Peptides against a protein of PDB entry 5EIB. Designs and how they scored, part 180

Target 1, 366 residues: chain A of PDB entry 5EIB
Amino acid sequence: VDLEPGTMDSVRSGPFGQIFRPDNFVFGQSGAGNNWAKGHYTEGAELVDSVLDVVRKESESCDCLQGFQLTHSLGGGTGSGMGTLLISKIREEYPDRIMNTFSVMPSPKVSDTVVEPYNATLSVHQLVENTDETYCIDNEALYDICFRTLKLTTPTYGDLNHLVSATMSGVTTCLRFPGQLNADLRKLAVNMVPFPRLHFFMPGFAPLTSRGSQQYRALTVPELTQQMFDSKNMMAACDPRHGRYLTVAAIFRGRMSMKEVDEQMLNVQNKNSSYFVEWIPNNVKTAVCDIPPRGLKMSATFIGNSTAIQELFKRISEQFTAMFRRKAFLHWYTGEGMDEMEFTEAESNMNDLVSEYQQYQDATAD
Target 2, 366 residues: chain A of PDB entry 5EIB as posed
Amino acid sequence: VDLEPGTMDSVRSGPFGQIFRPDNFVFGQSGAGNNWAKGHYTEGAELVDSVLDVVRKESESCDCLQGFQLTHSLGGGTGSGMGTLLISKIREEYPDRIMNTFSVMPSPKVSDTVVEPYNATLSVHQLVENTDETYSIDNEALYDICFRTLKLTTPTYGDLNHLVSATMSGVTTCLRFPGQLNADLRKLAVNMVPFPRLHFFMPGFAPLTSRGSQQYRALTVPELTQQMFDSKNMMAACDPRHGRYLTVAAIFRGRMSMKEVDEQMLNVQNKNSSYFVEWIPNNVKTAVCDIPPRGLKMSATFIGNSTAIQELFKRISEQFTAMFRRKAFLHWYTGEGMDEMEFTEAESNMNDLVSEYQQYQDATAD

## One batch from the design tools (peptide; made by RFdiffusion4, then SolubleMPNN)

Design b2_p19_6_s4 (from b2_p19_6, 11 letters changed)
Fold by OpenDDE base, seed 4:
Parts: structure tokens; sequence; C-alpha cells
Structure b2_p19_6_s4 (fold): chain B 366 residues (1-366), chain A 19 residues (1-19)
């Protein structure tokens, strides 16, 4: 789905374009112009019914519909505005199904779009209420990984999207291969989401290795485990050491000793025990899949529900507040039928979410 | 200061070819 035709042509002409049914390409002509309100109230609202018709048709063809997975950006107008409209409409029609998102958070390191903090804040407000699971894929973190860890002097969207694809492949391993922990979306939610609003995940991937160092690195379970818990490997720009883990899932892929995985996972928990809440028993889950990802012998994927995710929301909130106090660019949103009150409500709800994370961070076992 | 990646034009190539 897109409000512009050019993205659909790129997907259709791509190496995997033939995997998608031609009739499942739903697109507009005008685009959202990086405006959430165009995506949500005007251009996106005109297209949403056509998307819902396709969603219904595909849902009816499913033998067992678990839920929905949306991949979208929160900095643009289409992914943010139309994406959140679509989530709301699907939630209304399928209230008993899991809503899962891969939400790409904006960064001024990656894009010069000034209104991204507005689009992101308005989107987070919708995601808090209408999703069950949200993977926070932060362009800030992706850029920093590409530049600092992978030693790419000029990171491209291709480089960022490579990390996104590796992360998405990792977190969906249990859904794609039988006999794994969290084999369905609902079981993942039950294991990872202790409180309904606290459903924002910090993903991580290992190994992250620069092209020049790949030939010399032996991949071992201890190295994967250590790197997976390293803040530099997090796909959200948060330091886990500044918060506490509510829940963690670790997904290992490749041929390895399950005993060695369990030993290393126990060691990393014990070493980092101060960064876990003590009042959630057995809050670390481990899965091992014998099928490695393409091009790697072994990998580990991390899913963290951490109170440190508040650093991401604080960053967006600070950027939002700096513009909103000046009423900068608001006329572009109000001109599409949006009320200024919706900005204050979205800011308030995101600040409440930050406060909730802080409350659970400071909570002790009674 | 890390040089901002040039804002690539809207060529949203969603398919990274696994080279």
Amino acid sequence: as target 1 above (366 residues)
Amino acid sequence: MPRRAPTPGRNTSYVVPWR
C-alpha cells in the first residue's frame, strides 16, 4: 500500500515483485507530502476502503487468521497517517486479532524532513491504543550501527533496510518454523507484554560485523550472546543500562548446542541482573532454531521490552515540543481538517507512556 | 559531527537484493 505509485513500481520490478498478487497493490496518485493529516484524514481516507476490501479478501482466504503485521515509517505521511488509520480500521473490524507492527522511528540523522516529530508523535498516540505488539526500529540506531559498527562512511537506505530485513527475519523466526517458543502472535504478546500499553519492543541482532572483519570472525554462542545484549546492537537508540527489562526473548538460529545457549543466557542474565525487574519471574525466554539465516552460519535476535525505550519517546517528544511551542508548520495539518487539540492529546499520551515506563522501572518487589 | 546521510531521493527500494 502507498499513496504514491512509484514505490509500487519499484516493488513490482524488484526480485520478489512476483510474490505479491497484482490486485493486492493498492496505491494513490498524490502522496501524503510527509503530512500525517493527509495520510489520516484526506488522501489516506479516500484509499483506506480499497485497502480494507483487499484485507477482507485475504483474511477470508486464511485457514487460521492470527492477526496482522504492518510495516511502516512514522516520519513520512503515508506510513504514519494512513498506516495508523488502517490499524484503527482493522482493529474495529477484527477486535479479537493481534495487531503487530514494525514501526520505523524517524531521525534527523537520516532525514531532513522537519515535520517528522509531529508525524511520529501523532502515530505513537495511535499505536499505544490500537496495537498489541510494536517493534521499534529506530533510524537513529540504524544509522549509528551503519556508521560506527559497520564502518560505512555514507550509510544509504539500502544499508538501513538490510538491518531492518535481518531484524524482521529474526523476530519472525518462531512464526515461520514449527516447534519454537512464541510460535504464534498471541503467545508472543502473552510472554512479552505484562501491561497492555507497554508493548513497544527494542529489537537487536547479532552478528553485526563490518565487511572488512567478516572473514576473520568466528561466530560462537558466547560472542552472539554478548553482542545481542550490547546496547550498540539495539535497533532502537536506547541504552538498556538506563532502564530495566520487563521481558526478553532471545532467538538463536543455526546449528549450536542448546546447553551452551542456556549456559550463556544464564550467565548474561546473572551479569546484568540489576537491569531486570525482580518481580517478573522467568522473564527471559530463549528459542533455538536449527535453520540459520541466509549467508550466516549462526545468528541471535533479541526482543526486549525495556523501560529504557522511554529514551526514544523522550527524544521525539523534545523535538515535537520545540516546534509545537512555536506552532511551526501546524497550518499544513489544520488545513487537512486536523484540530490543534489532537497534537496536545498525542503529546500528553506519549508523556503518560513515558511516566508509566518510569513507574515500572522504579517499582520494587514488595 | 557525523555527516548526515544525503537524503536519498524517494527511491524507496524496499527490496534489498541479497547480494
Scores: peptide ipSAE 0.008, ipTM 0.435, DockQ to the pose 0.019
Fold by OpenDDE base, seed 3:
Structure b2_p19_6_s4 (fold): chain B 366 residues (1-366), chain A 19 residues (1-19)
Amino acid sequence: as target 1 above (366 residues)
Amino acid sequence: MPRRAPTPGRNTSYVVPWR
């Protein structure tokens, strides 16, 4: 789905263009112009029914519909505005189905789009209410991984998208291979989301190795385990050492010893025990799939529900507040039929979310 | 840190296009 036709042509001409049904390409002509309100109330609203018709058709063809997965950017107008409209409409029609998102967070290090804090704040407000699971993929963290870990001097969107695709492949492993832990979206939510609003995850993927170091790196369970818990490996721009893990899932792929995985997972939990809440017992889940990802002997994917994610929301909130106090660019949103009150509500809800994470960070076992 | 060149204009939902 896109509000511009050129994206559909790129997908169709791509190496995987033939795996998608032609009728499932729904697109507009005008785009959202990086405006959430244009994605949500005007251009996106005109297209949403056509998307819902496709969603219904695909849902009816499912033997067992678990839920929906959306991949979108929160900095743009289409992914943010139309994406959150679509989430709302799907939630209304399918209230008992899981809504999962891969939400790409904007960063001023990656994009110069001035209104990204508005688009992100307005999107987060919708995601808090209408999603069950949100993987926070921060463009800042992705850039830093590409630059620092992968030693890419000039990271490209292709390099960032490679990390996103590896992560998406990792977190969906249990859904694609029967008999694994968290084999369905609802079971994942039950294990990962102790409180309904606290459903924002920091993902990570291992191995991440620079081209120059590939020849010297052994892929081992200890190295994968160490890397996926490293703060520098988080694909959300927050430091897990500044918060506490509510829940963690680790998904290993490849031929490895289950015993070695369990030992390394226990060791990393014990080493990092101060970074977990003490009042959620057995809050780390581990899955092992014998089938490695393409091109790797083994991998590990990390999913963390941590109170440190509030750093991401605080960053967005600070940027939002600095613009909103000046009423900068508001006329572009109000001109699309949006009320200024929706900005205040979105800001308030995001600040409440930050406060909730802080409350649970400071909570002790009674 | 060097800023990435802003890729202006394309509203993409699923893939940040490499330009």
Scores: peptide ipSAE 0.010, ipTM 0.364, DockQ to the pose 0.021; fails the geometry check
Fold by OpenDDE base, seed 2:
Structure b2_p19_6_s4 (fold): chain B 366 residues (1-366), chain A 19 residues (1-19)
Amino acid sequence: as target 1 above (366 residues)
Amino acid sequence: MPRRAPTPGRNTSYVVPWR
C-alpha cells in the first residue's frame, strides 16, 4: 500500500516483487507529502476502503487468521497517517485479532524532514490505543549500528533496511517454523505485554559484525547472547541500563545446544539482574529454531519490553514540543481538517506512556 | 508542503548482502 505509485513499481520490479499478488497492490496518485493529516484524513481516507477490501479478501482466505502485521514509517505521511488509519479501521472490523506493527521511528540523523516529530507523535498516539505489539525500529539506532558496529562510513537506507529485514526475519521465526515458543501472535503478546499500553518492543539482532572483523569472529552461543544484550545492539535508541526489562524474548536460530543456550540466557539474566523487574516471574522467554537465517550458521534475535523505551518517546516529545510551541508548519495539518487539540492530545498520551513506563520502572515487589 | 525526505547515500535494491 502506498499513496505514491512509484513505490509499488519499485516493489513489483524488485527481487521478490512476484511473491505479491498484483491485485494486492493498492496505491494512490497523490502522496501524503510527509503530512500525517493527508495520510489520515484526506488522500489516505480516499484509498482506505480499497485497502480494506483487499484485507477482507485475504482474511477470508485464511484458515486461521491470527492478526495483522503492518510495516510502516512514522516519519512520512503515508506510513504514519494512512498506516494508523488502516490500523484503526482494521481494529474496528477485527477487534479480536492481534495488531502487530513494525514501526520505523524517525531520526534527524537519517532524514531532514522537519515535520517528522509531528507525524511520529500523532502516530504513537494511535499505536498506543490500536496496536497490541509494536516493534520500535529506530532510525537513530540503526544509523548508529551501521556506523559504529558495522563500520559503515556513510550508512544508506539499504544498510538500514538490511537490519530491519534481519530483525523482522528473526522476530517472525516462531511464526514461520513449527514447534517454537511464541508460535502465534497472541502467545507473543501474552508473553511480552504485561500491561496493555506497554506494548512497545526494543528489537535487536546478532551477529552484527563489520566486514573487516568477520574473519576473526566465531559464531558461538555466548557471543550471540552477549551481543544481543549489548546496549549498542538495540535497534531502538535507548540504553536498557537506564531502565528495567519488563519482559524479554530471545530467539536463537541454527544448530546449537539447548543446554548451552539456557545456560547463557541464565548467566546474562543473573549478570544483569538489576536491569530486570523482580515482580514479573519468568519474564525471559527463549526459543531455539534449528533453521539458521540464510548466510549465517547461527543468529539470535532479541525482543525487549523495557522501561528504557521512554528515552525514545522523550526524544520525539522534545522535538515535537520545540516545533509545536512555535506552531511551525501547523497550518499544513489544520488545513487538512485537523484541530490543534489533536496535537495536544497526542502529546499528552505519549507523555502519559512515558510516565507509565517510569512508574513500572520504579515499582517494587511490595 | 513539507519536502520529501532526502535519500542518504546511493539508491539500492530492497535486498542487500549481509554485512
Scores: peptide ipSAE 0.009, ipTM 0.498, DockQ to the pose 0.022; fails the geometry check
Fold by OpenDDE base, seed 1:
Structure b2_p19_6_s4 (fold): chain B 366 residues (1-366), chain A 19 residues (1-19)
Amino acid sequence: as target 1 above (366 residues)
Amino acid sequence: MPRRAPTPGRNTSYVVPWR
């Protein structure tokens, strides 16, 4: 789905374009112009019914519909505005199904789009209320991984999207291969989301190795385990050491000893025990899938529900506030029928979310 | 209208073999 045809043409002409049904390409002509309100109230609202018709058709063809997965950006008008409109409409029609998102957070390091803080804040407001699970994929973290860890001098969207795809493949492993932990979206939510509003995850993927170091790095369970818990390996620009993990899932892929995995997972938990809440028992879950990702002997994917995620929301909030105080570009949103009050409500709800994370960070066992 | 940042060109510097 896109409000611009060029993106759909690129997907269709791409190496995987043939895996998608032609009738499942739903697109507009005008685009959202990086305006959330165009995506949500005007251009996106004109297209939403045609998308819902496709969603219904595909849902009816499912043997067992667990829920929905949306991949979108929060900086642009289509992914943010129309994406959150779709989430709302799907949730209204399928209230008993899981809503899962892969939400790409904007960063000034990656994009010069000045209104991204508005689009992101307005989107987060919708995601808090209308999703059950949100993987926060932060363009700032992706850029920093590409530059610092992968030693890419000029990271591209291709390089960032590679990390995204590896992460998405990792976190969905249990859904795609039977007999694993978190074999369904609902079970993942039960294990990862102790509080309904606190459903924003910090993903991570290992191994991440620069091309120059690949030849010298052994892929071992200890190295994967150490890397996936490293703050520099998080796909969200947050330091887990500044917060506490509410819940963690680790998904190992490849032929490895389950005993070795359990030992290394215990060791890393013990080493990092100060960064976990003590009042959620058995808050670390581990899965092992014998099927490695393509091109690797083994991998580990990390999913963290941490109170440190508030650093990401604080960054967006600070950028939002700096623009909103100046009333910068507000007329572009209000001109699409949006009220200025909705900006204030979205800012408030995001600040409330930050406060909730802080409350649970400071909570002790009774 | 806010300018879209130019899409940085594909650097083929993939660590994991892209298919």
Scores: peptide ipSAE 0.029, ipTM 0.545, DockQ to the pose 0.020; fails the geometry check

Design b2_p19_7_s1 (from b2_p19_7, 10 letters changed)
Fold by OpenDDE base, seed 5:
Structure b2_p19_7_s1 (fold): chain B 366 residues (1-366), chain A 19 residues (1-19)
Amino acid sequence: as target 1 above (366 residues)
Amino acid sequence: SMAERQKKLIEKAKEIAAK
């Protein structure tokens, strides 16, 4: 789905374009112009019913519908505005199904789009209310991984999207292979989300490999475990050491000793015990899938529900507040029929979310 | 059930947070 036809043509002409049904390409003509309000109230609102018709048709063809997975950016107009409209409409029609998102957070290091803080804040407000699980894929973190870790002097969208693809492949492993931990979206939510609003995940991946590197260094289970918990391997620009883990899932892929995995996972928890909440028992889950990623002998994927995720929301909030206090660019949103009050509500809800994370960070077991 | 355990965790965390 897109509000621009050229994006759909690029997907269709791409190496995997033929795997999608032609009738499942729904697109507009005008785009959103990086405006959340165009995506949510005007251009997106005209297209949403056509998307819902496709969603219904595909849902009816499922033997067992678990839920929905949306991949979108929060900095643009289509992914942010229309994406959150679509989430709302799907939630209304399928209230008993899991809503999962891969939400790409904007960064000034990656994009010069001035209104990204508005689009992101308005999107986060919708995600807090209408999603059950959100993987925070932060362009700040992706850029820093590409630049500092992968030594890419000028990271491209292709380099960032390689990391996104590796992360998405890792976190969906348990859904795609039988007999795994968190074998469905609902089990994942029950294990990872102790509180309904605190459903924003910090993903991580090991090994981090550059695009086009053929010589994958075979990592050991200890090296994978260490890298998976390293802040430099997190796909969200938050330091886990500045917060506490509510819940963790670790997904190992490849042929390895289950005993060695359990030993290393116990060791890393014991070494980092100060970074876990003590009042949630058995809050670390481990899965091992014998099927490695393509081109790798083994990998590990991390899913963290950490109170440190508040650093991401604080960054967005600071940028939002700096613009909103000056009413900068607001006329582009209000001109599409949006109320200025929705900006204040979105800012408030995001600040409440930050406060909730802080409260659970400071909570001690008596 | 897992749902009951989650509910109990929510209640306990609300108690901790109200202190």
Scores: peptide ipSAE 0.019, ipTM 0.543, DockQ to the pose 0.020
Fold by OpenDDE base, seed 1:
Structure b2_p19_7_s1 (fold): chain B 366 residues (1-366), chain A 19 residues (1-19)
Amino acid sequence: as target 1 above (366 residues)
Amino acid sequence: SMAERQKKLIEKAKEIAAK
């Protein structure tokens, strides 16, 4: 789905374009112009029914519908505005199904789009209420991984998207291969989400590999375990050491000893015990899938529900507040029928989310 | 059950946040 035809044509002409049904390409002509209000109330609202018709058709063809997965950006108008409209409409029609998102967080290091803090704040407000699971894929963190860790002097969207693809492949492993831990979206939510609003995940991946860098040697289980808990491997720009893990899932892929994985996972938990809440028993889950990812002998994917993720929301909030106090660009949103009150409500709800994470960070067992 | 555990955690966390 897109409000611009050019993106859809790029997917259709791409190496995987043939895996999608032609009738499942729903697109507009005008785009959202990086405006959340155009995505949510005008251009996106005109297209949403056509998307819902396709969603219904594909849902009816499922033997066992678990839920929905949306991949979108929060900085643009289509992914943010229309994406959150779709989430709302799908939630209304399928209230008993899991809503999962891969939400790409904007960064000034990656995009010069000035209104991204508005689009992101308005989107986070919707995601807090209407998603069950949100993987925070932060362009700030992706850029920093590419630049600092992968030593790419000029990270491209191709480099960032490679990390996104590896992460998405890792976190969905248990859904794609039967007999794994968290084999369905609901079991994942029950294991990862102790509190309904605190469903924003910090993903991580090891080994970090760029497209074409075959040079990352197959890591050992100890090296994979150490790397996936390293703050430098997190796909969200927050330091886990500044917060506490509520819950963790680790997904190992490849031929390895389950015993060695369990030993290394116990060792890393013991070393990092101060960064876990003590009042959630058995809050670390581990899965091993014998099928490695393409091009790797083994990998580890991390899913963290950490109170440190508040650093990501604080960054967006600070940028939002700086613009909103000046009413900068606000006329582009109010001209599409938005009230200034919707901005204030979205800012408030995001600040409440930050406060909730802080309360659980400071919560003791006693 | 896991649901009962989750409910107890929510209740405890609300009590902690109210102090």
Scores: peptide ipSAE 0.017, ipTM 0.442, DockQ to the pose 0.020
Fold by OpenDDE base, seed 4:
Structure b2_p19_7_s1 (fold): chain B 366 residues (1-366), chain A 19 residues (1-19)
Amino acid sequence: as target 1 above (366 residues)
Amino acid sequence: SMAERQKKLIEKAKEIAAK
C-alpha cells in the first residue's frame, strides 16, 4: 500500500515483485506530502476502504488468521497517517487478532523533513492504543550503526533498509520455522508483553554486516551473545543500561550447540542482572533455529522489552515540544481537518507512557 | 498442517529467489 505509485512500481518491477498478487497493490495518485493528517483524514481516508477490501479477501482465504503485520515509517505521511488509520480500522473489524508492527522511527540524521516529530508523536499515540506488539526500528540507531560500526561515511536508505531487513528476518524466524519458541504472534505477545501498553520492543542483530560485505566472519556463540546484548547492536537508539529489561527473547540461527547457547545466555544474564527486573521470573527466552540466514553461518537476533525505550520517546517528545510551542507548521495539519487538541492528547499519552516505563523501572520486588 | 503450508511457502520463496 502506498499513496504514491512510484514506490509500488519499484516493488512490482523488483526481483520479488511476483511474490505479491497484482490485485493486492493498492495505491493512490497523490502522496501525503510528509503530512500525517493527509494520510489519516484526507488522501489516506479515501484509499483505506480499498485496502480493507483486500485485507478482508486475504483474511477470508486464511484457514487460521493469527493477526496482522504492518511495516511503516512514522516520519512520513503515508506510513504514519495512513498506516495508523489502517491499524485502527483493522482493529475495529478484527478485535481478537494480534496487531504487530515494524515501526521505523524518524531521525534528523537521516531526513531533513521538519515535521517528522509531529508525524511520529501522532503515530505513537495510535500505536499505544491499537497495537499488541511494536518493533521500534529507529533511524537514529540505524544511522549510528552504519556510520560508527560499519564505517559508512554517507549511509544511504539502501544501507539502512539492509539492517531493517536483517532485523525483520531475525525476529520473524520463530514464526517461519516450526518447533520454535514464540511460534505464533499471540505466544510472542504473552511472553514479551507483561503490561498491555508496554509493547514496544528494542530489536538487535548480530553480526552487523553491510550489504556488500558478505564477510563470512565465523562468529562464535560467545561473540554472538556478547554482541547481541551490546547497546551498539540495538536497532533502537536506547542504552539498555539506563533501564531494566522486563522481558527478552534471543533467537539464534545456524548450526550450534544448544548447551553452549544456554550457558552463554545464563552468563550474560548473570553479568547484567542489575539491568533486569527481579519480579518477572524466567523473563529471558532463548530459541535456536538450525537454518542460518542467507550469507551467514550463524546469527543472533535480540528482542528486548526494556524501560530504556523511554529514551526514544523522550527524544521524539523533545523535538515535538520544540516545534509545537511555536505552533510551527500546524496549519498544514489543521487545513486537512485535524484538531490542534489531537497534538496535545498525543503528546500527553506519549509522556504518560514514558512515566509508566519509569514506574516499572523503579519498582522492586520488596 | 500449518507446518506443511509453511514449508511449501518457503520452498516457493526459495525458487523465486533463485530466479
Scores: peptide ipSAE 0.000, ipTM 0.321, DockQ to the pose 0.016; fails the geometry check
Fold by OpenDDE base, seed 2:
Structure b2_p19_7_s1 (fold): chain B 366 residues (1-366), chain A 19 residues (1-19)
Amino acid sequence: as target 1 above (366 residues)
Amino acid sequence: SMAERQKKLIEKAKEIAAK
């Protein structure tokens, strides 16, 4: 789905364009112009029914519909505005199905689009209410991984999207291969989301491999486990050491010893015990899939529900507040039918989410 | 533009798939 035809034509003409049904390409003509309101109330609202017709058709063809997976950006008007409209409309029609998102968070390090804090804040407000699980993929973290860890002097969107694709492949492993822990979206939500609003995940991946680095160092289970819990491997720009893990899932891929995985997972929990809440028993889940990723012998994917994710929301809130206090660019949103109150409500709900994460961070078992 | 950045991404994805 896109409000611009050029993106869809490029996917269709791409190396993977043939894996999608031609009738499942739904697109507009005008785009959203990086405006959430155009995505949500105007251009996106004109297209949403055509998307819902495709969603219904594909849902009816499912033997067992678990839910929906959306991949979108929160900085742009289409992914943010139309993406959240689509989430709302799907939630209205399928209230008993899981809504899962891969939500790409904007960063000034990656994009100079001044209104991204508005689009992100308005989107987070919708995600808090209408998703069951959201993978926070932060462009700032992706940039920092590319620059600092992968030593790419000029990170490209292609390098960022490589990390996104590796992460998405990792977190969906249990859904794609039989006999795994978290084999469905609902089981993942039950294991990862102790409180309904606290459904924002910090993903991580090991090993991090640069494009063209054929030096696949044969990583060991201890090295994978250590890298997976390293703050530098997190795809969200927050430090887990500044918060507490509510829940964790680890997905190992490749031929390895379950015993060695369990030993290393126990060791990393014990070494990092101060960074876990003590009042959620058995809050770390581990899965092992014998099928490695393409080109790797072994990998590990991390999913963390951490109170440290509040750092990401605080960053967006600070940027939002700096613009909103000046009423900068608001006329582009109000001109599409938005009220200034919707901005205040979205800011408030995101600040409430930050406060909720802080409350559970400070909570003790006593 | 975003469109130019997307176009470059698609070109790079085609190059990766051709390898």
Scores: peptide ipSAE 0.000, ipTM 0.288, DockQ to the pose 0.018

